# Designs tried in a protein design run: peptides against a protein of PDB entry 3ZOQ. Part 70

Target 1, 223 residues: chain A of PDB entry 3ZOQ
Amino acid sequence: QLLQDSWWNQLKEEFEKPYYQELREMLKREYAEQTIYPDSRDIFNALHYTSYDDVKVVILGQDPYHGPGQAQGLSFSVKPGVKQPPSLKNIFLELQQDIGCSIPNHGSLVSWAKQGVLLLNTVLTVRRGQANSHKGKGWERLTDRIIDVLSERERPVIFILWGRHAQMKKERIDTSKHFIIESTHPSPFSARNGFFGSRPFSRANAYLEKMGEAPIDWCIKDL

## One batch from the design tools (peptide; made by RFdiffusion4, then SolubleMPNN)

Design b2_p16_3_s4 (from b2_p16_3, 10 letters changed)
Fold by OpenDDE base, seed 2:
Structure b2_p16_3_s4 (fold): chain B 223 residues (1-223), chain A 16 residues (1-16)
Amino acid sequence: as target 1 above (223 residues)
Amino acid sequence: DAEAREQEEVERRLAE
């Protein structure tokens, strides 16, 4: 899949490495023999919508939704017309409480991505009905490199790390340059233990303003 | 919904 020049320049060396070639061959077999999400054309949507230089905020997820029609290559995001998953519903509840946005009638976060919010999963594909089925197949190495090159960027980035899995990536982030917003995961099983009331959206915008950057319009319009 | 329950289990693991 072709990437923008800005990401290609940062990641081209990874694509030539054996691990990625093995991943690519694995994916070819998986997409041919299994139902894999997201659509192969959507795997790198996070990088398509948000260039390397345009990244303002990073929100890390684990792997794509594994139900039909859900995943669209963006962490936590679902295609329009798809029922909002519980974690996403809680994200919108916190958004409403944090900065007063209405809860949208869909779950697409494309508008965030277009504004510089990199909605990155650590693993970018999954088998239908089999969460983490593509864990340990090479994606983590690539997405670690994505975090690394952002950490090495001079222009500061805000990393929003919900839950333990995302927070494990904190060691890769240069906190002398970049900002980290941490809380429990928006999952119904953890949201009341810190996610609700964490106000990640207003806090992110506060950092952006301090850096002299335009804030994110987090409010999502109905379709 | 079986898929919804599976998703909840995934989210439970993420919450740990």
Scores: peptide ipSAE 0.208, ipTM 0.823, DockQ to the pose 0.690
Fold by OpenDDE base, seed 1:
Structure b2_p16_3_s4 (fold): chain B 223 residues (1-223), chain A 16 residues (1-16)
Amino acid sequence: as target 1 above (223 residues)
Amino acid sequence: DAEAREQEEVERRLAE
């Protein structure tokens, strides 16, 4: 997969490193011998939809959904026609309460990605039915670099960090330059402990306006 | 529905 020039310029050095070459070889075997998600052509969809320079907001996830037809290379997002996972349902509930958007009849967040919302998982592949099966195989080093180069960017970025896993990346973010929105995870097991009522969407847009940038249209149209 | 249960378990772990 070829990355956009803006991302390639930021990440080309990583792709030449041994860790990534080892990761690539592992993935070749995994995709050949196992059922791996997302489709290999969709692994870098987050970077395809949102260029380095166009990133306005980052939403971090852990790793892709591990069920058939779910993952599309964007954190929390599912392909149209797929039942919305519980966390995604809660995201839409908060969206509705925060800024009045209707609940969409699908779970695709592509419209956010196209507007500059980088929907990045820390691990970009997973084996069917085995959550975090590709943890510690090299993806985290690459995605850490993605966070680093965004943190180093002069133009400010808004990082939305839901839950402890995402919040562990806060140490990599220059908070003197970038904005962070934190809450508990949208999971049904944590959403009522802080995610609901956190209003991340209106808060993100408030920061964007303060920066002189166009806000995100968070409302998702039905398909 | 099995997928939903699996997803719920994953999300439970994320919440811990």
Scores: peptide ipSAE 0.162, ipTM 0.809, DockQ to the pose 0.624
Fold by OpenDDE base, seed 4:
Structure b2_p16_3_s4 (fold): chain B 223 residues (1-223), chain A 16 residues (1-16)
Amino acid sequence: as target 1 above (223 residues)
Amino acid sequence: DAEAREQEEVERRLAE
């Protein structure tokens, strides 16, 4: 099975649709002919680490990092040993200011994913050195469906939407039962225009507590 | 267009 049962039950119909079959064929060609990130086995890591039922928080990204060894199938996250990209550094700065966490010596957000933070990009693959090279090829339809099935879930979800691209998905979220935390993007270009000081981590935990759920331990230990 | 500028910057930063 491509996905664990909880996600498979929600998405199995998508995988049989023509758009996804076309996407799959495109990806087969791309991975064969180009350097594509992340590793093909890591494409769905966000769904692997966080089951459909275990999702507490969603953090949306655009598409994977397109440098060697960076992308690990989780939005904003980089593999250990990889230099933290500027946006991720800003995320950790806000984390420190928000709830007092130390800045980790690596950029892996796997510990968040394991706690129910779905680190989802809207596009799940990219060509080396070519940002958004796989935009409009079918991923957006699948990831829209992921957002949809989460929105339809009875158990509430917290959506953290940084920047306008992510915020465009707000219309797909039932705000009568789900919570949204919005700010500017953590990019150095926009972080000082609202991301810094937005305190998304404490706010997310506050919502979780109101829902009677355990908060996320956002602090990341050094490796 | 602020969105276009932000997107460009995000893409650039993701390359680092």
Scores: peptide ipSAE 0.062, ipTM 0.746, DockQ to the pose 0.103
Fold by OpenDDE base, seed 5:
Structure b2_p16_3_s4 (fold): chain B 223 residues (1-223), chain A 16 residues (1-16)
Amino acid sequence: as target 1 above (223 residues)
Amino acid sequence: DAEAREQEEVERRLAE
Protein backbone atom coordinates (compact mmCIF):
# COMPACT_ATOMS: atom_id res chain seq x y z
CA GLN B 1 0.00 0.00 0.00
CA LEU B 2 1.10 3.51 -0.74
CA LEU B 3 1.92 5.79 2.13
CA GLN B 4 0.16 9.04 2.85
CA ASP B 5 1.41 11.93 0.79
CA SER B 6 3.14 13.53 3.74
CA TRP B 7 5.25 10.45 4.43
CA TRP B 8 5.76 9.70 0.76
CA ASN B 9 7.32 13.11 0.26
CA GLN B 10 9.76 12.39 3.07
CA LEU B 11 10.59 8.78 2.25
CA LYS B 12 10.20 8.36 -1.51
CA GLU B 13 13.95 8.47 -2.07
CA GLU B 14 14.46 5.57 0.32
CA PHE B 15 12.11 3.32 -1.59
CA GLU B 16 14.23 3.68 -4.69
CA LYS B 17 17.44 2.64 -2.96
CA PRO B 18 18.88 -0.84 -3.39
CA TYR B 19 18.65 -1.70 0.29
CA TYR B 20 14.91 -1.20 0.28
CA GLN B 21 14.45 -3.15 -2.91
CA GLU B 22 16.40 -5.99 -1.39
CA LEU B 23 14.31 -5.74 1.75
CA ARG B 24 11.15 -5.89 -0.31
CA GLU B 25 12.33 -8.97 -2.16
CA MET B 26 13.29 -10.61 1.10
CA LEU B 27 9.87 -9.85 2.54
CA LYS B 28 8.14 -11.33 -0.48
CA ARG B 29 9.98 -14.58 0.09
CA GLU B 30 9.42 -14.51 3.82
CA TYR B 31 5.68 -13.91 3.59
CA ALA B 32 5.42 -16.67 1.01
CA GLU B 33 7.50 -19.25 2.85
CA GLN B 34 7.04 -18.35 6.52
CA THR B 35 4.45 -16.97 8.87
CA ILE B 36 5.37 -13.31 9.17
CA TYR B 37 3.87 -10.68 11.44
CA PRO B 38 2.16 -8.37 11.18
CA ASP B 39 -0.11 -8.93 8.22
CA SER B 40 1.53 -7.43 5.17
CA ARG B 41 -1.22 -4.82 4.98
CA ASP B 42 -0.41 -3.68 8.50
CA ILE B 43 3.35 -3.23 8.17
CA PHE B 44 3.09 0.53 7.83
CA ASN B 45 0.14 1.09 10.16
CA ALA B 46 2.15 3.53 12.25
CA LEU B 47 2.58 5.75 9.22
CA HIS B 48 -1.00 5.19 8.09
CA TYR B 49 -2.52 6.34 11.36
CA THR B 50 -0.12 9.22 11.95
CA SER B 51 0.90 11.47 9.08
CA TYR B 52 4.29 13.13 9.00
CA ASP B 53 2.79 16.50 9.77
CA ASP B 54 0.55 15.20 12.53
CA VAL B 55 3.28 13.52 14.57
CA LYS B 56 3.38 14.96 18.05
CA VAL B 57 4.98 12.11 19.95
CA VAL B 58 7.14 9.16 18.91
CA ILE B 59 7.33 5.97 20.92
CA LEU B 60 10.00 3.60 19.65
CA GLY B 61 9.83 -0.16 19.87
CA GLN B 62 12.18 -2.84 18.63
CA ASP B 63 10.22 -5.25 16.45
CA PRO B 64 6.67 -6.64 16.28
CA TYR B 65 5.22 -9.21 18.62
CA HIS B 66 5.84 -12.63 17.12
CA GLY B 67 2.78 -14.51 18.36
CA PRO B 68 -0.40 -15.20 16.42
CA GLY B 69 -2.76 -12.27 16.11
CA GLN B 70 -0.67 -9.96 18.27
CA ALA B 71 1.18 -7.50 16.05
CA GLN B 72 -0.85 -4.57 14.83
CA GLY B 73 1.87 -2.66 13.02
CA LEU B 74 2.19 -0.32 15.99
CA SER B 75 4.87 -0.49 18.65
CA PHE B 76 3.68 -2.11 21.89
CA SER B 77 0.12 -2.35 20.57
CA VAL B 78 -1.88 -5.56 20.22
CA LYS B 79 -5.13 -6.20 18.42
CA PRO B 80 -8.32 -6.22 20.46
CA GLY B 81 -9.00 -9.58 22.03
CA VAL B 82 -5.30 -10.31 22.44
CA LYS B 83 -3.85 -10.74 25.90
CA GLN B 84 -1.79 -7.74 26.89
CA PRO B 85 1.93 -8.53 26.85
CA PRO B 86 3.86 -7.81 30.05
CA SER B 87 5.48 -4.62 28.78
CA LEU B 88 2.13 -3.27 27.68
CA LYS B 89 0.60 -4.09 31.04
CA ASN B 90 3.34 -2.08 32.69
CA ILE B 91 2.76 0.79 30.29
CA PHE B 92 -0.86 0.89 31.41
CA LEU B 93 0.15 0.67 35.06
CA GLU B 94 2.38 3.69 34.61
CA LEU B 95 -0.40 5.43 32.70
CA GLN B 96 -2.75 4.86 35.60
CA GLN B 97 -0.28 6.06 38.17
CA ASP B 98 0.84 9.00 36.06
CA ILE B 99 -2.45 10.56 35.01
CA GLY B 100 -5.16 8.39 36.54
CA CYS B 101 -6.35 6.49 33.47
CA SER B 102 -8.13 3.22 33.98
CA ILE B 103 -6.54 0.03 32.70
CA PRO B 104 -8.25 -0.76 29.40
CA ASN B 105 -9.71 -4.18 28.71
CA HIS B 106 -7.68 -4.43 25.49
CA GLY B 107 -4.23 -3.57 24.23
CA SER B 108 -4.91 -1.49 21.13
CA LEU B 109 -3.08 1.82 21.05
CA VAL B 110 -4.78 2.97 17.85
CA SER B 111 -6.39 5.85 19.72
CA TRP B 112 -2.93 7.20 20.50
CA ALA B 113 -1.84 6.82 16.90
CA LYS B 114 -4.87 8.74 15.67
CA GLN B 115 -3.93 11.63 17.92
CA GLY B 116 -0.40 11.97 16.61
CA VAL B 117 1.54 9.36 18.58
CA LEU B 118 3.80 7.59 16.10
CA LEU B 119 4.13 4.06 17.44
CA LEU B 120 7.21 3.06 15.48
CA ASN B 121 9.21 -0.14 15.67
CA THR B 122 12.76 0.01 14.35
CA VAL B 123 12.13 -3.31 12.60
CA LEU B 124 8.67 -3.67 11.10
CA THR B 125 8.35 -7.42 10.52
CA VAL B 126 9.16 -10.65 12.33
CA ARG B 127 8.91 -14.40 11.83
CA ARG B 128 6.49 -16.25 14.04
CA GLY B 129 8.18 -17.22 17.26
CA GLN B 130 11.50 -15.71 16.25
CA ALA B 131 12.12 -12.32 17.81
CA ASN B 132 14.41 -10.05 15.81
CA SER B 133 14.49 -12.53 12.94
CA HIS B 134 14.33 -9.63 10.50
CA LYS B 135 16.96 -7.54 12.24
CA GLY B 136 19.64 -6.18 9.96
CA LYS B 137 17.64 -6.72 6.78
CA GLY B 138 17.05 -3.09 5.91
CA TRP B 139 14.21 -1.90 8.15
CA GLU B 140 16.58 -0.10 10.49
CA ARG B 141 17.84 2.06 7.65
CA LEU B 142 14.32 3.09 6.71
CA THR B 143 13.21 3.72 10.27
CA ASP B 144 16.39 5.68 10.92
CA ARG B 145 15.37 7.86 8.02
CA ILE B 146 11.92 8.28 9.58
CA ILE B 147 13.59 9.50 12.75
CA ASP B 148 15.88 11.74 10.72
CA VAL B 149 13.12 13.48 8.78
CA LEU B 150 11.20 14.05 12.00
CA SER B 151 14.31 15.43 13.63
CA GLU B 152 14.73 17.78 10.69
CA ARG B 153 11.13 18.98 10.96
CA GLU B 154 10.73 22.52 12.22
CA ARG B 155 7.70 21.73 14.35
CA PRO B 156 8.95 20.05 17.53
CA VAL B 157 8.44 16.38 18.30
CA ILE B 158 8.52 14.53 21.60
CA PHE B 159 10.51 11.29 21.52
CA ILE B 160 9.80 8.75 24.22
CA LEU B 161 12.75 6.38 24.43
CA TRP B 162 12.29 3.38 26.68
CA GLY B 163 15.34 1.20 27.18
CA ARG B 164 18.77 1.08 25.59
CA HIS B 165 17.64 0.02 22.12
CA ALA B 166 15.43 3.07 21.68
CA GLN B 167 17.93 5.35 23.38
CA MET B 168 20.53 4.40 20.80
CA LYS B 169 18.54 6.59 18.42
CA LYS B 170 19.08 9.68 20.55
CA GLU B 171 22.10 10.67 18.50
CA ARG B 172 19.81 11.17 15.50
CA ILE B 173 17.54 13.62 17.31
CA ASP B 174 18.17 17.36 17.31
CA THR B 175 17.65 18.16 20.96
CA SER B 176 17.75 21.87 20.21
CA LYS B 177 14.30 21.49 18.65
CA HIS B 178 12.89 18.27 20.01
CA PHE B 179 12.17 16.91 23.45
CA ILE B 180 13.29 13.51 24.68
CA ILE B 181 11.76 11.52 27.50
CA GLU B 182 14.00 8.65 28.59
CA SER B 183 13.61 5.83 31.07
CA THR B 184 14.24 2.14 31.46
CA HIS B 185 12.11 -0.21 29.40
CA PRO B 186 8.60 -1.14 30.57
CA SER B 187 9.66 -4.80 30.53
CA PRO B 188 9.14 -6.58 33.85
CA PHE B 189 12.90 -7.03 33.93
CA SER B 190 13.58 -3.29 33.94
CA ALA B 191 10.39 -1.38 34.76
CA ARG B 192 11.18 -1.08 38.46
CA ASN B 193 14.56 0.41 37.65
CA GLY B 194 13.15 3.65 36.32
CA PHE B 195 10.16 3.18 34.05
CA PHE B 196 7.67 3.18 36.88
CA GLY B 197 7.41 6.71 38.16
CA SER B 198 8.92 8.21 35.01
CA ARG B 199 5.52 9.76 34.16
CA PRO B 200 6.09 9.99 30.42
CA PHE B 201 2.46 10.76 29.63
CA SER B 202 2.03 13.81 31.82
CA ARG B 203 5.48 15.04 30.85
CA ALA B 204 4.65 14.71 27.17
CA ASN B 205 1.39 16.59 27.61
CA ALA B 206 3.07 19.31 29.63
CA TYR B 207 5.52 19.84 26.82
CA LEU B 208 2.77 19.83 24.20
CA GLU B 209 0.94 22.51 26.13
CA LYS B 210 4.08 24.62 26.35
CA MET B 211 4.35 24.36 22.59
CA GLY B 212 0.77 25.51 22.22
CA GLU B 213 -0.46 22.14 21.01
CA ALA B 214 -3.36 20.06 22.18
CA PRO B 215 -2.36 17.38 24.66
CA ILE B 216 -2.82 13.70 23.96
CA ASP B 217 -5.79 11.95 25.48
CA TRP B 218 -3.82 8.98 26.70
CA CYS B 219 -6.75 7.31 28.39
CA ILE B 220 -8.02 4.37 26.37
CA LYS B 221 -11.68 3.45 26.32
CA ASP B 222 -12.81 -0.10 26.84
CA LEU B 223 -14.17 -2.01 23.89
CA ASP A 1 3.20 -22.10 27.49
CA ALA A 2 5.82 -21.85 24.79
CA GLU A 3 4.63 -18.46 23.64
CA ALA A 4 4.84 -17.09 27.14
CA ARG A 5 8.40 -18.34 27.48
CA GLU A 6 9.31 -16.82 24.16
CA GLN A 7 7.79 -13.53 25.18
CA GLU A 8 9.69 -13.63 28.45
CA GLU A 9 12.94 -14.03 26.58
CA VAL A 10 12.03 -11.06 24.42
CA GLU A 11 11.23 -9.00 27.49
CA ARG A 12 14.53 -9.97 29.06
CA ARG A 13 16.43 -8.95 25.97
CA LEU A 14 14.57 -5.65 25.78
CA ALA A 15 15.58 -4.91 29.34
CA GLU A 16 19.28 -5.25 28.54
Scores: peptide ipSAE 0.169, ipTM 0.810, DockQ to the pose 0.755

Design b2_p16_4_s1 (from b2_p16_4, 14 letters changed)
Fold by OpenDDE base, seed 5:
Structure b2_p16_4_s1 (fold): chain B 223 residues (1-223), chain A 16 residues (1-16)
Amino acid sequence: as target 1 above (223 residues)
Amino acid sequence: DLLEQEEQQFNEEQLL
């Protein structure tokens, strides 16, 4: 099946809907005719690494990096050996300032994903060099459903919402159950307006501890 | 609007 059981049980109905079938057919054409990122097998990596039940934290991104070898199917994450994009560099700067982690020599956030950090983009594919090229094609409906089923979950989730795009999803989150950490986007164009000093990592761990859950080891080891 | 600006910013930063 497309997804692990925990997510499949939550999302299987979406995959049968016309919008997703249309999206799927579009993607088949796109991957056949264009260079699309991430690799087709990596599209759902966020859901592969972090089961529905294991989600502790959600970090929302917009869409995948559109450069060669960058996108890993995880928001903000890049494959090892890929230069860290500016936003990711700023994420690591904030991580260092927040909780003292060393800046890793790579940009892979897989270690976060494996600990229950759902690194979800709202749009899960992109054409090479064409940012937002798959916006409005159906991904947003699926990813909205992902947010919805997490919001409906009894076990609390922490949503880290960087920038307005992510923050627009706040209306879908039951704040009576779930925690939200908001700041400006880590982009160089916005990071100094509130992202730096927002301390999302320590704040997330503080909530996890309050909930009686194990904190995230946010520090990323060098490869 | 601000949303469009941030989207554009994220797009542009990838080119830096």
Scores: peptide ipSAE 0.200, ipTM 0.829, DockQ to the pose 0.552
Fold by OpenDDE base, seed 4:
Structure b2_p16_4_s1 (fold): chain B 223 residues (1-223), chain A 16 residues (1-16)
Amino acid sequence: as target 1 above (223 residues)
Amino acid sequence: DLLEQEEQQFNEEQLL
């Protein structure tokens, strides 16, 4: 099967739907004819690292980084050895100011994913150098379903929604059961308008503690 | 539109 059991049980019906079959056929052509990111084996890394039941926090992104070697199937995250993109640098600056973490020498957020931070993009693939090239091709329907099944989960989730694109998903989240942390996007163009000083990391941990759950260790060790 | 602006900004920053 494509996914681990916990996610497969939630999403298996989606993979049988026509829209996903069309998406799959499109992706087969794209990966054969174009340079597509991430690697096809990394598309679902967010779901591989964080099981459905282990999700504590969700951080929504738009689509993968479209440069060589960057995307690793996790929102905002880059593979070790890759220069940290501007938004990611700002995320680490806020992390430092919020809870005192040092800036890591790499951009991999895998340690967050392993602790239950679902690093989900709304679109899971992109053509090299062509941002949003796979927008409107079917990924949004699948990722909307991911949000829906998390919203329907009895155990509460914390959704961190940076920028309007992510915040548009708020309507799909049962706010009577789940917690939302909203701010402007970490992009250099918007970070000073509310992202900096928003303290999403300490706020997320405060909610986890109130729920009787272990907080996330947001600090990332150097490699 | 703020959505389009933020999307464009994120897209553009990847080229820096």
Scores: peptide ipSAE 0.240, ipTM 0.838, DockQ to the pose 0.603
Fold by OpenDDE base, seed 2:
Structure b2_p16_4_s1 (fold): chain B 223 residues (1-223), chain A 16 residues (1-16)
Amino acid sequence: as target 1 above (223 residues)
Amino acid sequence: DLLEQEEQQFNEEQLL
């Protein structure tokens, strides 16, 4: 099956809907005719690394990096050996200032994903060099459903919402059960307007501790 | 609007 059991049980109905079939057919054409990121096998990496039941934190992104070798199916994350994009550099600067972690020599956030940090983009594919090229094609409906089923979960989740695009999803989150951490986007164009000093990592761990859960080890080891 | 501005910001930063 496409997804592990915990996610499949939550999302199987979506994959049978016309919108997703249309999306799938679109993607088949796109991957055949264009250079699309990430690799088709990596599209659902966020769901592969973090099961539905193991989600502790959600970090929402917009769409994948559109440069060669960058995207690996996790929001803000880049494959090892890839230069850290500006937003990711700022994420690591805030991480260092917030909780004292060293800046890693790579940009892979897989270690977060394995601990229950769902690194979800709202759109899961992109054409090379064409940001938002797959916007409005059906991904948003699926990823909205992902947010919905997490919001409906009894066990609390922490949603980290950087920037307005992510914050628009707040209306789908039951704030009586779940925690929201909001700031401006980590982009160099917005980070100084609230992202820096927002301390999302320590705040997330404080909520996890309040819930009686193990905190995330946000520090990333060098490769 | 602000949404479009921030969306553009993330798009532009990938070109830096």
Scores: peptide ipSAE 0.263, ipTM 0.849, DockQ to the pose 0.538
Fold by OpenDDE base, seed 1:
Structure b2_p16_4_s1 (fold): chain B 223 residues (1-223), chain A 16 residues (1-16)
Amino acid sequence: as target 1 above (223 residues)
Amino acid sequence: DLLEQEEQQFNEEQLL
């Protein structure tokens, strides 16, 4: 099946809906006729690395990186050997200032995903060099459902919402059960207006500890 | 607005 059982049980009905079938057919054409990122096998990497039940933290992104070799199917993450984009560099700067982690020599966030950090983009594919080219094609409906089923989960989740795009999803989150960490986006344009000093990593771990859960090891080892 | 600026910045940074 497309997804592991825990996510499949939550999302299987979406995949049967017309909107997703139309999206799927669109994507088949796009991947055949255009250069699309990430690799088609990597589209659902966020769900592959982090099961529905294992989600502790959600970090929302916009859409995948649109340059060659960058996108891994994880928000903000880039494949090893790829130069860290400015937003990701700022994420690591805040990580260093927040909890003292060294800046890693790569941009892969897979270690976070494996610990229960769902690195979810709202749109899961993009054309090469054409940011938001797959906006409004159906991904947002699926990813909204992902947020919804997490919001409905009894076990609390921490949502880290950087920037207004992610913060627009706040209305879908039951704040009586779940925790939200908000700041400006890590982009160079907005990071100095609230992202830096927001300490999302230590704050997330504080909530996890309060819930009796193991904290995330946010520090990323060099490769 | 801020949303557009943040999105645009994220888009542009991918070209660096």
Scores: peptide ipSAE 0.280, ipTM 0.857, DockQ to the pose 0.701

Design b2_p16_4_s2 (from b2_p16_4, 13 letters changed)
Fold by OpenDDE base, seed 2:
Structure b2_p16_4_s2 (fold): chain B 223 residues (1-223), chain A 16 residues (1-16)
Amino acid sequence: as target 1 above (223 residues)
Amino acid sequence: DELKKLEEAYNKEQGQ
């Protein structure tokens, strides 16, 4: 899959490494033999919508939704017409309480991605109905490198880290120049224990304004 | 600790 020049320049060395070639061969077999999400054309949507230089905010997820028609290559995002998963519903509830946005009638976060919100999963593919089925196959090494090259960037980035899995990546982030917003995960099991009331959207925009950058329009229009 | 376990269980099941 062809990446934008800005990401290619940052990641080209990874794509030539044996681990990624092995991952690629594994994925070829998986997509041929099983139902894999997202569509192979959508695997790198996060990088397609948000160039390396345009990244303002990063939101980390674990791996794609494993149900039919859900995953679209963006963390937490679902294709229009798909029922909003519980975590996404809670994200929109917090969005409403934080900055007053209406809850959209769909779950697509593409509008965030187009504004510089990198919606990155640590693992970029999954088998239908089998969460974490592609864990430990090489994606984590690539996505760690994505975090690393963003951390190395001079222009500051805001990292929103929901839950323990995402927060484990904090050690890779240079907090002397980048900002981190941490809370519990938006899942129903943890949202009331820190996610709700964490106000990640207004806090992210406050950091952007301090850096002299345009804030994100987090409000999502109905389709 | 219990909260973390619940979070991890949900995340493992749902992926998000």
Scores: peptide ipSAE 0.037, ipTM 0.718, DockQ to the pose 0.354
Fold by OpenDDE base, seed 1:
Structure b2_p16_4_s2 (fold): chain B 223 residues (1-223), chain A 16 residues (1-16)
Amino acid sequence: as target 1 above (223 residues)
Amino acid sequence: DELKKLEEAYNKEQGQ
């Protein structure tokens, strides 16, 4: 997929490396022989919607939803018309309690992405019905590089790290320059142990205002 | 620990 110039400049060296070429060849086979999510055209949607320079906030996920029609290349986000997964429902509950937003009638987070919220999974593809089926195949190396180049950026970034998996990436982030918001995962199994009440949305906007940047309009309109 | 196991189980089911 063709990336925006700003991301291409940051990642072009990765695409030339053997690991990525091997990943690409694997993906060609997987998409040909298996049902893979998201659609191949949507794999890099997070980078398409949010340029390198426009990133204000990063929200990390693990890998895409593995059910039909769910994944749209953005962490935690689902296509319109798709039932909101439990974690996403909890995200919207916290959003409502944090800053008073209404619960949207869909699960698309595209409006966040367009405002500079990079909705990045650490693994960008998955086989139908098989969570983490593409773990350890090369995506993590690329997405680590994405985190690295953002950490190296002079303009500060806010990283929202829900749960242990995302928090393991904290070591790659220059905390002298960038802001970290941590809590338990929005999963029903962990949300009541710290995610609810963590107020990541208002806290993120507070940091943005401190930096002299426009805050995110986190409220999502109905479709 | 136990919470982690539950989170992992959920992620196994949902993917994230």
Scores: peptide ipSAE 0.036, ipTM 0.718, DockQ to the pose 0.432
Fold by OpenDDE base, seed 5:
Structure b2_p16_4_s2 (fold): chain B 223 residues (1-223), chain A 16 residues (1-16)
Amino acid sequence: as target 1 above (223 residues)
Amino acid sequence: DELKKLEEAYNKEQGQ
């Protein structure tokens, strides 16, 4: 896929590397032979909605939802009309408790992406019904580079790292320039151990205001 | 790590 100019300037060298070419060939086979999510046109939606220069906040996920019609190329987000997955329900519960937003009647986080929230999975594709089926195939190297170039950016970024998988990326982030918000994962298995009450949304906005930037409107309108 | 095991189980079920 073609990327916005700002991302292309940061990532063009990666697309020429053998690992990415091999990944691309693998994906061609996978999409031809199996049901892969998201739609191939949606793989880079996180980068399409949020340019390199416009990134204010990063929220890291692992890999896309593996059910029909769910994944839309944004971490934790689901297409309108799709039942909200358990983690997303907990995200909205924390949002309500943190800053008073109502629970939306859909699970699309596109409004966040359009405001500068990079909703990035570390792995950008998955086989239907097979979580982590594309782990270790090359995506992690590209998404690590995405984290790296954001870390190298002069203008500060806020990284929201839920759970151990996301927190493993902390070593790649220059904490002298950038802000980290950490808690347990919003999963029902871990949310009560620290995610609830972590108030990541108000904390992120507090950092943005301190930097002289407009805060994120985290409240999502009903459709 | 008990929490890690639970997160992995959730990821298997939900995809992330």
Scores: peptide ipSAE 0.031, ipTM 0.630, DockQ to the pose 0.490
Fold by OpenDDE base, seed 4:
Structure b2_p16_4_s2 (fold): chain B 223 residues (1-223), chain A 16 residues (1-16)
Amino acid sequence: as target 1 above (223 residues)
Amino acid sequence: DELKKLEEAYNKEQGQ
């Protein structure tokens, strides 16, 4: 099924730029010579599931999970059957405390993506076992552009920025028309320092309601 | 080339 998506109109110029061509060539080599995550066909899953026009909420991550079978091309999300990473477990704990959702028996956030939650990492690929191995290779320029074009959109967006890395993108967001929800990162190292109790899910829905939009059903059904 | 296929698929989904 073809999904309507306006991302091409927003990003087509980026794909023709030298930096992206260099990134593409780098990725070709990496995927040929190394184990890279996610699967190459899943790199742009965030854009596939959530069109430019359908974006309601953005949740920024850093880079994909670097373990086998984990990365799904969506920030914080893992494929069904994969053990929930610590940060994701904390996300679900906050979800439960915030709006009463049960903890799902899987870690797939696809249901959020399908509702307009853009689950975007700033870097979209990683070498197996090597966190941030593709940092500074061009992804950040593309994903910055994604943030920019969303910021330029007339229809407001809610940006959920967990931790300093994501919060560094705040300068690219027009806060006069977009909403920002900030807290510490859901990582076990930081979650108790502000993430827990931040209630990002209810707050996001409150903003959506103020905008006259349907709230997100954040509760995830078991598989 | 998987990346090429990805880009082509993406472009098709984007109306190309």
Scores: peptide ipSAE 0.011, ipTM 0.516, DockQ to the pose 0.021

